# Peptides against a protein of PDB entry 4N78, part 136

Target 1, 186 residues: chain A of PDB entry 4N78
Amino acid sequence: HFQVICRLLGYQGIAVVMEELLKVVKSLLQGTILQYVKTLMEVMPKICRLPRHEYGSPGILEFFHHQLKDIVEYAELKTVCFQNLREVGNAILFCLLIEQSLSLEEVCDLLHAAPFQNILPRVHVKEGERLDAKMKRLESKYAPLHLVPLIERLGTPQQIAIAREGDLLTKERLCCGLSMFEVILT
Target 2, 155 residues: chain B of PDB entry 4N78
Amino acid sequence: MAELQMLLEEEIPGGRRALFDSYTNLERVADYCENNYIQSADKQRALEETKAYTTQSLASVAYLINTLANNVLQMLDIQASQLRRMESSINHISQTVDIHKEKVARREIGILTTNKNTSRTHKIIAPANLERPVRYIRKPIDYTILDDIGHGVKW

## One batch from the design tools (peptide; made by RFdiffusion4, then SolubleMPNN)

Design b2_p17_6_s1 (from b2_p17_6, 6 letters changed)
Fold by OpenDDE base, seed 1:
Structure b2_p17_6_s1 (fold): chain B 186 residues (1-186), chain C 155 residues (1-155), chain A 17 residues (1-17)
Amino acid sequence: as target 1 above (186 residues)
Amino acid sequence: as target 2 above (155 residues)
Amino acid sequence: DPFLERLRELAQESLEA
């Protein structure tokens, strides 16, 4: 599903969605969640000492339950605050999955374009074979597929310009060094 | 453009008119040949003359048709070439626009990105001794150890 | 094309008669 979304939206659509999600997350964090956190902090016992170990685990649990009774009984925490946190979590996950899916699509595009851009995969050299000889053979094999040189030789100046720009756009992908998710986490 | 215009406005219409006129002329020639044959005492001579006129007329019409056909073909070729050029231009514009849109989109999404901190992950030198993964034996938590701790109601 | 040339000649003769 995320792959389809990435293909459908493209870079622009993804950017718009991500921006809106960031706004939503910001709104939730700075608004409702912050208010609940402040309220919880106010209701939090100022002094919560560890009960004596002599009370055992059940006694300690009851102690904390009693100390946190006001928090536990805060119904809005369960209904509103947790829902908002869930929404934030979902937004984060969505962003992560979109980025991952986009990266996969970009990698696929790069791989598909590679033969046309003089990007050759490293060939596994079997024992006894010269890497250089194999690479030269590969280069010669794919040389006729190099799009930009072909267009430079056969095309009009305008076509050459477009080909070069297209080549650059094909090579420059987010997955090569950029992360959206890291921005979301900051 | 000038050649196409000349073909469309002058040569092709002119050729069509010439062909039409030739039809009228052929009818006159036919009438002449018929009358000449009827009136001539030498029927053989009249027949030979008719054959000559017929051959000439057919040659003339054939030439006119061929000329017209060639002009039409030339016109179509020019038009096809023009269409191809237009298509190329449109494609060029379309590609330019698409590239521009893509650049804009990339800038927009780029604002939402940061450089991946390739933290030089220190080569976690795999310790030479691969400690056998201690099979996490889930020892059942023996809760009986806690039985002696606290005022358990001995039922 | 010699054929076309002959046709042109014949056509010309037809126009001049």
Scores: peptide ipSAE 0.024, ipTM 0.697, DockQ to the pose 0.010
Fold by OpenDDE base, seed 5:
Structure b2_p17_6_s1 (fold): chain B 186 residues (1-186), chain C 155 residues (1-155), chain A 17 residues (1-17)
Amino acid sequence: as target 1 above (186 residues)
Amino acid sequence: as target 2 above (155 residues)
Amino acid sequence: DPFLERLRELAQESLEA
């Protein structure tokens, strides 16, 4: 699903969605969640002493339950605050999954473009084969597929310019060194 | 442009008219040859004359057809060339627009990105003591250990 | 094309005829 979304939206659409999600998250955090957190802080026990270990796990749980009774019984916490937190969480997860899906698409694009851009994979050399000879053979095999040099030889100046720009755009991908998710977390 | 116009307006219509006229002339020649053969005492001479006229007439028509056909082909070639040029121009514009759109899109998404902190992988200094690779004995995961974890309905 | 030239010649003869 996320792959389809990435393909459908493209960079522009993804950017718009991410920006809007950031706005939504910001509004939730600075608005409703902040207000509930402030309220919770006000009702939070000022002094919460650790119960004696002698009470065991059930006793300790009851102790904390009693101290936090007002918070646990706060109905709006479950209905509104937790829902908003879920929305924030979902937004974050959505952003993460979109970025991952986009990265996969970009990697696929890079791999598909590689033979046309003189990017050759490291060939596994079997024992006894010269790496250099194998690489030269591969280079010679794919040399006719080099798009930019081909167009530079056969194309019009306009076509050459377009080919160069296209080549650059193909090489420059977000997955090469950029992260959207880090910005979202900030 | 002038050549195409000349072909469309003058040469091709003119060729068509010439063919039509030639058809009429052929009919006249045929009538003449038939009458001449019937009336002539020397049928052999009349036949030879008819053959000569027929050959000449057919050659003329063939020439006219060939000329017309070549003009039509030339017209089509010119038109095809014009269409190809137009297509090339449109494609160029389309590609330029697409590249521009892509650049804009990338700028927009770029604002939402930061450089991945490639943590310099600290060279894991291999500890000097080559710990003997503990033979990873794949112990079959005994899933029965999980049987006691949770509300397991003991069947 | 010698054939075309011959056709032209024959056509011309036909027209003059």
Scores: peptide ipSAE 0.023, ipTM 0.699, DockQ to the pose 0.011
Fold by OpenDDE base, seed 4:
Structure b2_p17_6_s1 (fold): chain B 186 residues (1-186), chain C 155 residues (1-155), chain A 17 residues (1-17)
Amino acid sequence: as target 1 above (186 residues)
Amino acid sequence: as target 2 above (155 residues)
Amino acid sequence: DPFLERLRELAQESLEA
């Protein structure tokens, strides 16, 4: 599904969706969640000493339960705050999955374009084969497929310009060095 | 453009008219041949004359049809060439627009991106034992796992 | 095409006739 979404939206659509999601997340964080956090901080016990280990796990649990009783019993925390946190979480997950899907598509595009862009695949050299010879063979094999040089030889100036720009756009992908998800986390 | 116009306005209509006129003339020739055959004392001569006229008439019509057909074909070729040129131009414009749109889109999404901290690629010290490439078993991502987590934003 | 030339000749003769 995310792959399809990425394909349908493209870079522009993804950008728009991400921007809107960021706005929503920001609104949730700065609004409702912040308010609840502030409230929770006010009701949180100011002094919560670590109980002695001698009380054992059950005793420690009861201690914390008692200390946090007011927080746990805060009904709005369960109904509203957690829901908002879920929404934020969903947004984050969505962004992550979109980025991952986009990266996969970009990688696929790069791989598909590679033969046409004079990008040779890493050749596994079997024992006994000379790397140089194999590389030369590959170069020879893919040389006719190099689009930009071909168009430069046969095409009009306008076609050459378009081919070069297209080539550049094909080579430059987000997956090569850019992350959207990091921006979202910040 | 001038050639196409000439074909459309003069040559093809002219050829059609000529063909039509030829039809009327053929009728006259036929009538003449019929009457000549009936009235002539020498029927053999009349028949030979009729054959000659028939051959001539057929040749004339064939020529007219051929000329007209060639003109039509030429017209179509010119039009096809024009269409191809137009198509090429449209494609060029379309590509230019697409490239522009893509650039804009990339700028927009670029604003939402940060440089990946290229963690220093630790020299992948090739483990001495080349672990067999773990066959990437494409486990279908079971998206159903997410069905329980995401209560969508109720707008 | 000799055939076409003959046709032209015949056609011209027909028109002059």
Scores: peptide ipSAE 0.022, ipTM 0.698, DockQ to the pose 0.011
Fold by OpenDDE base, seed 3:
Structure b2_p17_6_s1 (fold): chain B 186 residues (1-186), chain C 155 residues (1-155), chain A 17 residues (1-17)
Amino acid sequence: as target 1 above (186 residues)
Amino acid sequence: as target 2 above (155 residues)
Amino acid sequence: DPFLERLRELAQESLEA
């Protein structure tokens, strides 16, 4: 699903969606969540001593439950605060998954374009074969597919310019060194 | 442009008119040949004359058709060439617009990106006070008590 | 094309007659 979304939206669509999500997240964090957190901090017991380990895990849990009883019983915490946190979490996950899907798509595009851009994979060399000879043969095999040189030879100046720009846009991808998710976390 | 105009406005219409006129003339020739054969005392000579006129008429029509056809073909070739040039221009504009749109899109998404910094793994500084290993009696924490606390997605 | 040239000649003769 995320792959399809990436394909449909493209870079521009993804950017718009991410910006809107960031606005929503910011609004939730700075608004409702912040208010609830402040309230919770005020109601939080100032002194919470660790119960003796002798009470065991159940006793410790009961102790904390008793100390936090007022917080747990706060109905708005469950209905509003946790819902908002869920929304924030979903937004973050969405951004992460979109970025991952986009990266996969970009890698595929790069791989598909590679033969046309003189980007050749390293060939596995069997024992006794010269890597250089194989690579040279491979280069010769794919030489006619090099788009930019072909257009430079046969095309008009305008076509050459377009081909070069297209080549550059094809090579430049976010997956090569950029992260959107890091910006979102920031 | 001038050649195409000449073909469309003068040569092709002229050729069509010539062909039409030829049709009328051929009818006259046919009538003449028929009358000549009927009235002639020398039927053989009249027949030979008719053959000659027939051959000439066929040649004339063939020439007119060929000339007209060639002019039409030439007209079509010129038009095809013009269309190809127009298509090329449109394609060029389209590609330019697409590239521009892509560049804009790249800039927009670029604002939302940062360089992948290999964040140095912050050394988790272990707190200096190693709390004495309290013999952790693992009593299974019954988390079912928390099932009623929060809208946890029951998977 | 010699044939077309002959046709042209014959056609011209026909048009002039």
Scores: peptide ipSAE 0.024, ipTM 0.693, DockQ to the pose 0.011

Design b2_p17_6_s2 (from b2_p17_6, 6 letters changed)
Fold by OpenDDE base, seed 1:
Order: C-alpha cells, then sequence, then structure tokens
Structure b2_p17_6_s2 (fold): chain B 186 residues (1-186), chain C 155 residues (1-155), chain A 17 residues (1-17)
C-alpha cells in the first residue's frame, strides 16, 4: 500500500503530505499534549519519596496509586491525551513507512537505470576467473546501452541536454544519502 | 512550406483540372473516331487511326493520373514530416516541463531531508530551530546501498 | 463507357482478324 502511495504521490505529493503531517504533529505536541503535560506536572506530587522496601511490592504499588490517584483519575488523559499521542505515533509511523517505501522504489529505479548509466553490478568472480576479464566483458556488453553517450553521439543538442538532465535526476535519489525520517525525529 | 503550398494551391488543383479536361477531350476524340470509322471508305485505316488516338489518349491520362498521384503523395509526405517535427517539439517541451517539475518536487522534498548520519552516536541533537536553509548538498550517490540487494540475482 | 465498349469491340475485332 505504501509503495502504491509513493508511486501515486511522487516526490511532490510525498513532500506535501510530510509537511502537513509535521504541522499536525507539531500542533499536537505544542498544543494539546503540552497542555496536558503541564497540567500533569502541576498535579504531580512535589515530594514523592520511595516507600520503604518493607511494604513489599503490593504496598509500594498502593502507595504510588494513592500518590498518583489524581493523575490516574484524570479522565481526559485517557481519552484526549492518549488519542493525541496515538495520532502523533501514527503520523511518525506513516512517515517512516513512506520513507522506507520510497527508498525501495528509488532503489528499484536505480537498479533499472544502472545498465543505461554505465553502472555495472558487482560481479561475483568464480574461482579461477579474472575479475578484470569479467568486468571488461560486462562493459562491452552494456556499452551500447549507455544512453547519454549514445544520445550525445546521435541526438540533437536539445535531446542531449534533456538526456543529461534526465540522467542526473535518475542518479540523484534520496536513498543515496538523505533521510526524511531523521528530520522528523529531529 | 513553399513546396507544400505550391502543391496544395497549384499543382494538385491544376492536375485535377487537367484530368477533368482530359475527360472531355477523350469524349471528343471518341466521337471523332466513331464518326471517322463510319464515314471512312477504308475501315482498316480508320481503325488504325482510332487505335493510335486511343493509345495516345490513354497514355496522356495515365501520365496525368501518375503526376497527380505523385503530387498527392508528396503532399502527404511533407505533411507527415511536419507533424513529426511538431510532435518532436511538443515532446521536447513536455519533457522539459516534466524535468522542471521533478526538480521542483525534489527541492521541496529535499527540504525535508537531512544527511544520513552514519555516526553511531544517536545524539538526539535538539532541533536547533535554525531554519538552516537545507542547502541542497549534491552528495555523490553512494551506490553501495545497492550491493545488498543484488545478491539475489543468480546469474 | 461508350469508349470502353468501343475499345472492347475494337479489341474483339482485332482478335477476330
Amino acid sequence: as target 1 above (186 residues)
Amino acid sequence: as target 2 above (155 residues)
Amino acid sequence: SRFLEMLKELAEESLAA
């Protein structure tokens, strides 16, 4: 599903969606969630001493339940605050999954374009074969597929320009060194 | 353009007129041949004359049709060539626009990206609010990322 | 059509001769 979304939206659509999600997340964090956190901080016991270990686990739990009773009973925390946190979480997950899906799509594009861009795959050298000989064979095999040189030789100046730009765009992908998710986390 | 215009305005209409005129002339020739055959005491000579006129007339018509056909074909070829050129131009423009749109889109998404820090230390760097204009740093494409995916293709 | 018919007739006559 995310792959399809990535294909449909493209870079621009993804950018727009991500920006809007970031705005939503920011709004939720700086607005409602912040307010709840502030409220919770206000109702938080100023002095919460660790009970003596002699009370045992049940006693300690009961102690904390009592100390935090006002917080636990704060109904809006469960309904509104947690919902907002869930929304934030979903947004983050969405961004992550979109980025991952986009990366996969980009990798596929790069792989498909590689033969046309003079990018040769790493050849597994079987024992006894010279890497250089295999590489030369591959180079010779794919040489006719090199699009930009081919167009430079046979094409019009306009075609050459377009081919070069297209080649550059094909080579430049986010997956090659850029992360959106890191920005989101930041 | 001049050649196409000449074909459309002069050669083809002229050829059509010539063909039409030839039709009327053929009718006259036919009438003449018929009358000559009927009136001639030497029917064999009249027949030979009719054959000669018929051959000449057919040759003339064939020539006119051939000329007209060639002109029409030439016209169509020129038009086809023009259409191809136009198509090529449109395609180039379209591609240019698409490339531009893609560049814009990439810039937009690029603003939302940062360099992958390979540094192990997840320093949660507090987002320095500095709207650092995400300088589009053209980092060379590291194709090593593709190395892990390529293992599945058993050559 | 008459001319073609005449031509046909002429052709037939020429073949008969």
Scores: peptide ipSAE 0.018, ipTM 0.638, DockQ to the pose 0.008
Fold by OpenDDE base, seed 2:
Structure b2_p17_6_s2 (fold): chain B 186 residues (1-186), chain C 155 residues (1-155), chain A 17 residues (1-17)
Amino acid sequence: as target 1 above (186 residues)
Amino acid sequence: as target 2 above (155 residues)
Amino acid sequence: SRFLEMLKELAEESLAA
């Protein structure tokens, strides 16, 4: 599903969705959640000492339940605050999954474009074969597929310009060094 | 453009008219040959004349058809070339627009990105001194020390 | 081309007749 969403939205669509999600998250954090946190801090027991271990685990649990009774029974906390936190969490997860899906798509695109851009994978060298000789053979094999040099040789100036720009755009992908999720976490 | 216009407006219509007129002329020639053969005392000569006229008429029609066909082919070639040029121009514009849109999209998404912290693969410089793994001697926790504290309900 | 020229000549002769 996320892969399909990435394909449908493209970079522009993803940017718009991410911006809107960030706005929503910011609004939730600075608004409702902040207010609830402030309220919770106000009603938090000022002195909450660890009960004596002699009360055992059930007694300690009851003690804390009693101390936090007003907080736990606060109906709005369960219905509104936790829901908002869930929404924030979902938004964060959504952003993460979108970025991951986009990265996978970009990697696939890069792999598909690689033969046309003189990007060769590291070849596994069997024992006894020279890596250099094998790489040279591969380079020779794929040399006719190099798109930009081919167009530079056969194309019009306008076509050459477009090919170069297209090549650059193909090479420069987010997955190569950029992260959206890190921005979201800050 | 001038050549195409001449073909469309003058040469091809003119060729079609000429071909049509040739049919009328052929009918006249046929009538003449028939009458000449009937009226002539020398039928052999009349037949030879008919053959000559027939050959000439066929040649003229063939020429007219060939000329017209060549003009039509030329017209089609010019039109095909024009269409190809238009297609190329449209494609160029389309590609330019797409590249521009992509650049805009890249800028927009770029604002929402930061550089990936390349985890400096700290070359785990193997510390030269193999710190001998401190043998974690798991001292068995003797839980018997707790036996005296719990008043276990003797069931 | 020679054939076309020949046909042209024949056609011209026919039109002149």
Scores: peptide ipSAE 0.026, ipTM 0.657, DockQ to the pose 0.010
Fold by OpenDDE base, seed 3:
Structure b2_p17_6_s2 (fold): chain B 186 residues (1-186), chain C 155 residues (1-155), chain A 17 residues (1-17)
Amino acid sequence: as target 1 above (186 residues)
Amino acid sequence: as target 2 above (155 residues)
Amino acid sequence: SRFLEMLKELAEESLAA
């Protein structure tokens, strides 16, 4: 699903969606969640000491239950605050998954473009074959596919300019060193 | 353009008219040959004359058709060339627009990106201005890193 | 081309006639 979303939205669409999600997350965090957190901080016991070990596990549990009784009984916490936290969590997960999917698409594009951009794969040398000879053979094989040089030779100045720009755009991808998810976390 | 106009307005219509006129003339020639053959005491001579007229008429029609056909072909070639030029222009504009749109999109998404190597401590200042060049780390893309990623080409 | 020229000549003769 995320791959399809990436393909459908493209860079611009993804950017718009991410921006809107960030706004939503910000609104949730600064609004409802913050208010509940403040309220919870007010009702939290100021002094919560560890009960004596002599009370055993059940007694300790009861102790903490009693100390947190006001929090546990706060119905709005479960219904509203936790729901908002789920929404934030879902938004974060969405951003993560969309970035991963986008990276995969970008990698795929780079791989597909490689033969046309004079990017040769690593040659597996079989025993007894010279690496240099194989590389030369590959270079010769793919040389006619080099798009920019081909257009530079045969194309109009306008076509050359477009080809160069297209080549650059193809090479420049986010997966090469950029992260969106880190921005979302800050 | 002048040549195309001449073909469309003068040569092709003229050729068509000539062909129609030729048809009328051929009918007259046929009538003449028929009458001449019937009335002539020397039927052999009349036949030879008819053959001569037939050959001449055939040649004339063939020439008219050939000329007209060539003019039509030339017209079509010129039109095809014009269409190709228009197509090329449209394609160029389309590509330019697409590239521009892509650049804009890259800028927009770039605002939402940070360098992976940047320490977590850097306040990501969302660039207020959409126009900031996408800090593409122009590092030569080492595609070798991608060799192990994906179902693709077992090289 | 020679044939076309011949046809042209014949056509011209026919039109002159």
Scores: peptide ipSAE 0.027, ipTM 0.638, DockQ to the pose 0.012
Fold by OpenDDE base, seed 4:
Structure b2_p17_6_s2 (fold): chain B 186 residues (1-186), chain C 155 residues (1-155), chain A 17 residues (1-17)
Amino acid sequence: as target 1 above (186 residues)
Amino acid sequence: as target 2 above (155 residues)
Amino acid sequence: SRFLEMLKELAEESLAA
């Protein structure tokens, strides 16, 4: 589904969706979540010492339960705050999945374009074959497919310009070194 | 354009009319030949005349058809050329627009991106020894680095 | 071209007749 979404939306659509999601997340974080966090901070015990180990796990749990009773009993925390956090989480996950899907799509595009851009695929060298010979063979095989040189030879200046621009756009992909998800996490 | 217009408006219609007129004339010639053959005391001469008229008529029709056909072909060639030029222009514009749109889209999405902290693991330590310029075998872009990105594409 | 010329001549002769 995410792959289809990526294909359908393209860079423009993805950008728009991501921007809107960021706005939503920002709104949630700066609004409701922040307010709940502030409230929680107010009700947090000022002094919460680690109970002695002698109390054991149950005792320690009970201690913290008691200390955090006000927080645990804060009904809105469970209903509203956690829901908002889920929404934020979902948004983050969505962004992650979109980025991953986009990366896959970009990789596929790069792979498909590679023969046309004088990018040789990784060659599996079988036993007894010389890597150089195989590479040379591949180069020879794909040489006629080099689009830019072909158009430079046969095309008009305008076509050449377009071909170069297209080639550049094809080569430049987000997956090569850019991450949206990191921005979202910041 | 002028040539095409001339072909469409004058030459081809004119040729069609000429061909039609030729048909009517041929009918007259046929009638004449028939009557001449019936009325002539010298049937041999009449037959020879008929043959001559027939040959002439066939030649004229052939000429008219050939001329018309050539004009039509020329018209079609001109039109085809015009269409090709138009197509080329449209394609150029379309590509330009697409590139522009893509650039805009990339700028927009680019704002939402940061550089991946790729751990520069392998300092390509230039081997100290200037080994002979090994023909830059374009190391295939190892896209395997991306193999870990996404669930299913086992190549 | 010769054939066309011949046809043309024949056609012209036909029209003159």
Scores: peptide ipSAE 0.025, ipTM 0.655, DockQ to the pose 0.012

